# Designs tried in a protein design run: peptides against a protein of PDB entry 2AUS. Part 19

Target 1, 323 residues: chain A of PDB entry 2AUS
Amino acid sequence: ADIKREVIVKDDKAETNPKWGFPPDKRPIELHIQYGVINLDKPPGPTSHEVVAWIKRILNLEKAGHGGTLDPKVSGVLPVALERATRVVQALLPAGKEYVALMHLHGDVPEDKIRAVMKEFEGEIIQRPPLRSAVKRRLRTRKVYYIEILEIDGRDVLFRVGVEAGTYIRSLIHHIGLALGVGAHMAELRRTRSGPFKEDETLVTLHDLVDYYHFWKEDGIEEYIRKAIQPMEKAVEHLPKIWIKDSAVAAVAHGANLTVPGIVKLNAGIKKGDLVAIMTLKDELVALGKAMMSTQEMIERSKGIAVDVEKVFMPRDWYPKLW

## One batch from the design tools (peptide; made by RFdiffusion4, then SolubleMPNN)

Design b1_p25_7_s4
Fold by OpenDDE base, seed 4:
Structure b1_p25_7_s4 (fold): chain B 323 residues (1-323), chain A 25 residues (1-25)
Amino acid sequence: as target 1 above (323 residues)
Amino acid sequence: SAAEAAERARRRERLERILEELKKE
């Protein structure tokens, strides 16, 4: 998520009409909720599905979805996409995750050996999905981006870990314990990051949501609930982006594939097959799609399908049909 | 204020009720 992507401008003269669309910062509160994502601090105890159901009841919503399951006992960052934004979670499922974990060792190990062995688990690891996972139980590689030991107290090791999506920290800890020769188990786990969502000022509890919804509905104070809900565009910040002409927006909003002439600017490093966000010049999310070209091909070519549009978010009427 | 504390208590109780209803499902 923290990778600054270079922006390549293809059309430096492209302007956007300020009367069209609803930029993320200018949505009325009801529309903001319809296109919102909550950075929820999931409590320990409930399932991620129960928590989503609670948010729906608290906020009187028809639809919501989460950006990646946390186990019942696991707390922390759970992105919950609301209403029309519900399917933006597909952008968060493949996103990297960060956790703080407490590992308990089943024997005494010198601190120097703990540090040395845990450092060897940075990089590619082999994992088997647990039985409870909807994922086929095939052996797979996963990336551990970093391990930061925060504290060692005898047999208790507190550490921060950045991982590829679908890395099982419980399995990682089990393998670390085996490598240490004493065995280990996961005592505690908190998720501190899910793609662009982290522990910051946007993190809210279920109690905060109850309070903020009450302030809005009973007291007419929308400020708190507005701040508690992020625009759906936050859920795609980690994706490569393609910004399109105003004249292309309505076509994409109707489910047409993005063609090369519609591109104003784009991120560097897009590969064929990448999940990309199609944006307006006002940074509104139009759609998610699969790149059919590289960044270089999108620059060099004058025509062709740049993005196969998989999921439209923008309403069809926010921009006029200019075709 | 005591009124704000009482309202926070009612809102917590509402959340607890929602949580209890969902545990019964």
Scores: peptide ipSAE 0.019, ipTM 0.528, DockQ to the pose 0.024; fails the geometry check
Fold by OpenDDE base, seed 5:
Structure b1_p25_7_s4 (fold): chain B 323 residues (1-323), chain A 25 residues (1-25)
Amino acid sequence: as target 1 above (323 residues)
Amino acid sequence: SAAEAAERARRRERLERILEELKKE
């Protein structure tokens, strides 16, 4: 999520009509909810699916989906996409995750040895998916981006860890325990980040949602529920972006593939096969798609399919048909 | 305040009702 992407401008004269669309900051409350994502503080105990079902009942919603399963015992950052935004969670599934974990060692180990061994687990690790995972139980490599030891108290090691999506912290702790020679288990786990969603002022509880919905429905105060729900565009902040002409928006919103002439600006470092967000010049999410060209090819070519559009989010009527 | 406590109580009761309904499904 923290990858700063350069923005390359292809058409510096492209303007946008301020009357078209609904920028993320200017949506009426009902529309904001329809295109919203909650940064939920998932409590320990319930499944991620139970929590999504509760949010649907609290907010009187037909559809919702979560940005990556947290186990019942695991608390913390669970992005929940609402209604028309439900499928934006596909952008969050491959995103990096951060956790704070409490590891309990099964024997005494000198602190210096704990620190040295845990540092060796930064980088590529081999994992086997747990039995409960829908993923085939094949050995696979995963990246550990960083391990930060927060506290060591005898046999208890509190640490922050940044990992590639689908890294199993329980398995990491088991392997650390083996490397230390004493064994270890995961005592506690909290997810502190899921892509662009982190522990910040946008993090809300289920209780907060009950309250904020009540304030809106009974007292007419929309401010709290508005702040509790992020625009769906938040869920794609970590993706490479392509910004398109107003004249291309309606075609993409109808499910047409993005062609090279429609591009105004784009992030550097897009590769063929990357998941990309197609944006308006007002930073509205039009669609997610697969890049069919690199950034360089999208700059150099005058024609061709730049993005294979996989999922449209924008309604067809927000921008006029200009073809 | 007593109002904030009463509001927190109503919030808990509403959440508990939602939880009980979900357990019946």
Scores: peptide ipSAE 0.016, ipTM 0.470, DockQ to the pose 0.024; fails the geometry check
Fold by OpenDDE base, seed 2:
Structure b1_p25_7_s4 (fold): chain B 323 residues (1-323), chain A 25 residues (1-25)
Amino acid sequence: as target 1 above (323 residues)
Amino acid sequence: SAAEAAERARRRERLERILEELKKE
């Protein structure tokens, strides 16, 4: 999520009509909710699915989905995509995660050895999926981006860890314990980040959502519920983006593939096969799709399919048909 | 205000009840 991507401009004269679409900052509250994502502080106890069901009940929603399961005992950052934005979670599932974990060692280990061994787990690790995962129990590699030891108190080790999606912190702690020679288990776990969603001013509780919904419905105060819900575009901030002409928006919104002539600007470093976000010049999410060309090919070519459109989010009527 | 705090407390209790009911399903 922290990868700064250069923006390459292909058409510097491309303008957008201010009358078309609904930019993320200009959506009426009902529309904002329909295209919203909550940065939820999941409490410990309930499943991620139970929490999603509660959000649907609190906000009177038909559909919602979460950006990656947290175990019942695990608290913290759970992105919950609402209504028409529900499928934006597919962008969050492959996103990196950060956790704060408390590891309890089953024996005494010198602090210097703890630090040295934990540093060796930065990089590629081999994991077995837990028995409870619906995933085939095949050995797989995962990246640990960083381990930051926050505190060591005897046998208790508090640490921050950045990991590739689908890294099991419980398994990591088990392997660290084996490497230390004494064994270890995960005492506590909190997720502090899921892609672009982190512990910040946008993090809200279920209680906050109840309060904010009531302020809107009973008192006519929209400001709280508006702030509690992020635009769906937040859920794609970590993806490489392609910005398209107004004339291409309606076609893509109808499920047409993006062709090279529709591109105004794009991020550097797109590879064939990458998940990309197709954006308007007003930073509205039109669709997610698979890149069929590299950034370089999209610049150099005058024609061809740039993106295979997999999921449309934008309504078909926000932009006029110009074909 | 104390009134807002009391109302937040009542809403919390209502949420907790809803949570307990949903755990029994």
Scores: peptide ipSAE 0.015, ipTM 0.439, DockQ to the pose 0.025
Fold by OpenDDE base, seed 1:
Structure b1_p25_7_s4 (fold): chain B 323 residues (1-323), chain A 25 residues (1-25)
Amino acid sequence: as target 1 above (323 residues)
Amino acid sequence: SAAEAAERARRRERLERILEELKKE
């Protein structure tokens, strides 16, 4: 999410009509909710699915979905996509995660040895998915991006860990305990990041959502509920982007694949097979799709399918048909 | 304010009722 992607301009003369579409910061409150994502502080206790059901009831919504399951006992960052934005969660599934974990050691270990061994778990690790996982129970590699020890108190080790999607922190702690020779278990876990969503001013509780919804519905104050809901475009900030001409928007919104002539600008480093966000020149999310070309091929070619469109978000009527 | 705290308390009680109803489903 923190990778600054270079923007390559293909058509520097492309203009956008200010009368078309609804930029993220200009949506009426009802439309903002329809295309919203909540950065929820999930409480410990309930499942991620129960929490989504509660949000639907609190906000009187027909549809919602979460950006990656947290176990019942795990708290912290749970992105919840609302209504028309519900399927944007597919962009968050492959995103990196950060956690703060409390590891309890089953024996005494010198701090220097704890620090040395935990540093060896940075990089590629071998994991087996737990029994409760819907994932096939085959050995697989996962990347640990970093481990930061926050505190060591006797047998208790508090640490921050950045990991690839689908890394099991419980399994990591078990393997650290084996490497230390004494064994260990996960005492506590909180998720502090899911892709672009962090513990920041946008993090809200279920209680905050109840309060803010009532301020809107009973008192006519929309400010709090507006701030509590992020635009769906936030959920794709970590993806490579392709910005398209106004004349291409309606075709993509009808489910047509993006062709090379529709591209105005794009991020560097797109590879064939990457998940990409198709954006308007007003930074509105049109669709998610699979890149069929690299960035270089999209620059050099005059024609062909650039993106296989997998999921449309933009309504068909926000931009006129110009074909 | 005390008024905002009281309003938050009433809304928490409503949330708890909603949560209890959803646990029965």
Scores: peptide ipSAE 0.019, ipTM 0.511, DockQ to the pose 0.024; fails the geometry check

## One batch from the design tools (peptide; made by RFdiffusion4, then SolubleMPNN)

Design b1_p26_2_s2
Fold by OpenDDE base, seed 2:
Structure b1_p26_2_s2 (fold): chain B 323 residues (1-323), chain A 26 residues (1-26)
Amino acid sequence: as target 1 above (323 residues)
Amino acid sequence: MSLIEEFRAKSEELEEKLKKVLEKLK
């Protein structure tokens, strides 16, 4: 279960002006696209970069970016952030991932042994990044959160695996095969989750995007393309949040650091150094930043820098300058 | 169908849909 973060209210009298900003559910279609993220079902074959290039062509966009590379042969959940939302994909880099993998064993192994050995790979594992990784080929620890065997058919093992970001499933399967004594390889891999993006009703294909864009441009039907694009705020759902006063929004949108007096409510458990999402009282993403205080410090203190603002998303004109 | 067969079939369907997209993008 996605652990719902507790919300601590600091100012229970804080109101928001309904005339300011553009809540995620109330954006005109063009603005919705400008601040959109597609939960793309990446096909096997193309690179993640090729797929992003095709999305830009299909939707007539200048800029887009993906929420973590899938290898060419890997299918499934690829978050693609559009235009002004492009930078939000950086919030997805540290997010957990889930995959369904088909492992092929190079010899016969009793099912009970397969199950026992695969369970031992839950927890901390040592991996070496593949040659094609931008990461230096140093041994590193990664967490496997869970392994769920879905089906065993002789030498074929279908399993679900939840992992820390940058865990290589191919390497995991190789090590499982070694531990089984027969060797193994990855036959197929699909990503089923990337942080808040999963296999659900929001998952769309490139084919869907072509058709939905056509329905909008040629037939004037915006419903399909609107549903196919998620608000950028979805890409930060897994982050701890800080909600700010209307009077603080424009300053943060101009790149000013968030100070303690601007905070209305916040999630529990924020630590110094955490990546946090700064939100309006209408759940609009203003910025991403680094927490300079804990949740407790943000409650107890009357002044100081709460968040070092690193990435602004909100336009400067959505809220008035009240300073 | 086994879960393994359904899993493989999903990848094949996506590859076929991709071919259609690439034809429309020419």
Scores: peptide ipSAE 0.571, ipTM 0.945, DockQ to the pose 0.940
Fold by OpenDDE base, seed 4:
Structure b1_p26_2_s2 (fold): chain B 323 residues (1-323), chain A 26 residues (1-26)
Amino acid sequence: as target 1 above (323 residues)
Amino acid sequence: MSLIEEFRAKSEELEEKLKKVLEKLK
């Protein structure tokens, strides 16, 4: 869900110098790529790492990273962060996911029973990570936010499912099959959402990237490759944000922790320990960090460390040192 | 086409596009 977060203004008189920084919509194409994220439609077959390697080859990049592994056979939304934006993927790992899955039942089950049983899997489920996961193989709870049955054709059940990060749809389908009494397996899986990235006009194929890069390099047409790459700020849209004064930007860009006096506005509902995005007043991503205060504490306090800065993205020279 | 058929067809289209990409990368 696009959680519309309330914005609380602490300093309504804070202005930003239009000459400083590079807003996401005003980056030269080379800089846009350096701070870009592709909403890739991953084909079935290759690993997420193979696809990232191909993107680096297609776009002549040194570095890229993906916002959460899709298994080889799984298609759909794979955010791929480029170059200087590569580490923004840490914001996408904990983000909710949506899938469309085709489940094949191993026996005949009345449609009404399928619908009833699948509805019982909305909420908290107990899962064990598969052997191939980088995650410690402990039993853990995961949230299934919703299940929407799209079509039932005999033993084939097409459904949409919204899940907490690191929910295994294959395991969910196995448990649904057990609950139905006939067993089931995952025939096909597509990821349709990863946090702010979804199936929309920003979704591009590897084929599109090949053609769009060619149009830019051979024909001088940058429009297609520009549209195919989202600004890194897209990858943090789902996070709570803190907007800072121009005078605080350079310090944070040098790796200084954000202190309360630097805050101009912030989202409601920040808790201590939350991952937050530190933004300029031009909606440029400065850094990711851990909230050391709640929203309420950041409003009420005049001083102290608001955010422990974990990862800087903004170059040190985009804003002047005003200290 | 059923939604299931359209869903499978989308996967096949992506596999075909991937083959074309791999040919261009040779």
Scores: peptide ipSAE 0.573, ipTM 0.945, DockQ to the pose 0.936
Fold by OpenDDE base, seed 1:
Structure b1_p26_2_s2 (fold): chain B 323 residues (1-323), chain A 26 residues (1-26)
Amino acid sequence: as target 1 above (323 residues)
Amino acid sequence: MSLIEEFRAKSEELEEKLKKVLEKLK
């Protein structure tokens, strides 16, 4: 279950001016694209970088970036942030992932033994990054949150797996095969979730994007391309949020740190050092930053730096300067 | 169709859709 984080209200009298900003649901189509994220169904074959380059060509974009590399042979959920939203992908890198994997065993193993051994791989595992990874080849722990066996057909095992960011499913399957005593390899892999992005009605193909862009540009029908692109705020749904006063928005949009007096409401459970999303009262993403206080400290204190602002997304002119 | 067959078929469908996209991008 997406654990709805508790919202603590600090200022219950804070109002927002409806004339300021552009709420995610009220953006003109061009502005929606400029602050958009595509939940792409990446095909097997191309690199994640090639797919991003094709999206830029299809949608006539200057800039785009992806929310975490899928290997060439891996299909499924690849968040692609567009234009001014491109750097929101930073929020998706640490997010949990889900995959469906087809494992092929190199020998016959009783189904009861397969189920028993795979259950032992839930929890903390030790992994070594593959040779091709930009990550230093040091042993590291990773969490496997769950393994769900979907089907067993002789030597083929289809399973769902939820994992910590940067868990290598190919390495997991190799270790399962060793534990079974027969060896195994990854036959196929699909990513079914990347943080807030999953297999749902928002998942679109490159083919869909070609057709939807054509319907918009040639036929004047914007509905399809609008639905195919999520607001950038979707890419931060999994982060703890801090909602700020209208009077604080322009300062943060200019790169000023968020101070405690600017806070209207916030999620419970923020720790010092957490990545947080700074939001307007209209649920617009202003910036990402590092929490300099806990939730409790932000409630109890009257002053101080609450968030060190690392990345601004909101334009400087959406809200007036009130300082 | 087994879940394994459906899983493989989904990959193949995406590969065929990709070929059509690459033809349109030439």
Scores: peptide ipSAE 0.565, ipTM 0.943, DockQ to the pose 0.932
Fold by OpenDDE base, seed 5:
Structure b1_p26_2_s2 (fold): chain B 323 residues (1-323), chain A 26 residues (1-26)
Amino acid sequence: as target 1 above (323 residues)
Amino acid sequence: MSLIEEFRAKSEELEEKLKKVLEKLK
């Protein structure tokens, strides 16, 4: 579920100069690409790294990175952050995921038993990472937020599953098969959501990107490539946000920590240690950082470091130095 | 078409589109 976060206003008189910065919807096409994220429909077959390399070739880019590995055989939603936005993927790694999976049972099981047992896998599960993962094979808990059975056809079970980041669907299906007493394997898997990125009108194929880049470079039509690339701000929609004064933007863009006087408004429920997005009053991403205070402390205090700035995205020249 | 058939068909379509992309990248 998209957690609607309350917005608390600390300074209701704060204004922003419309001449400063580049709001996400007002970037020239070259700048939009430099600060872009593609909601890619990853095909089955290639690795996520091969797909990123192909995007770099298609769009003539120096840098790109993906918002969480899909296995070679897994299709669907792969966020790919471009150029100056490449490091925004760190915001997507901890985000919840949704998949549609086809499970094949190794024996006949009554439908009522399939439904009953799969419902028991909602909640906390114990997993061990697969051998092929870069993660140490330690036992860990993961949340299954929901399981929705879409279709049962004999031994084939199509289901939707919402999971905590780093839940292994292959391992889940294996354990479901054991609980059913017949065994099971993952026949096919598609990721349908990665945080704020989902199957919607923004989902594009590698084929779309080839054609859209051609339309821009050869025909001068930028509309298609512009729509195929989301602003980097999309990749932080699921994070708690802190909006800052125009006078604080240049300092944060130079790598200074955010201090309490720079805050105009913020989301409720920020805890010390949370990853937060620092935004302008025009909803431009300035930086990602670690909250050094709770929301309540940021409201009550007049001074101190609110956010330890970990990664700056905004160029230093978009806002003037006002100090 | 069953939902399972539609699900498999979507994967096959993406594989075919990928082949076309790889030919354009040679």
Scores: peptide ipSAE 0.570, ipTM 0.945, DockQ to the pose 0.942

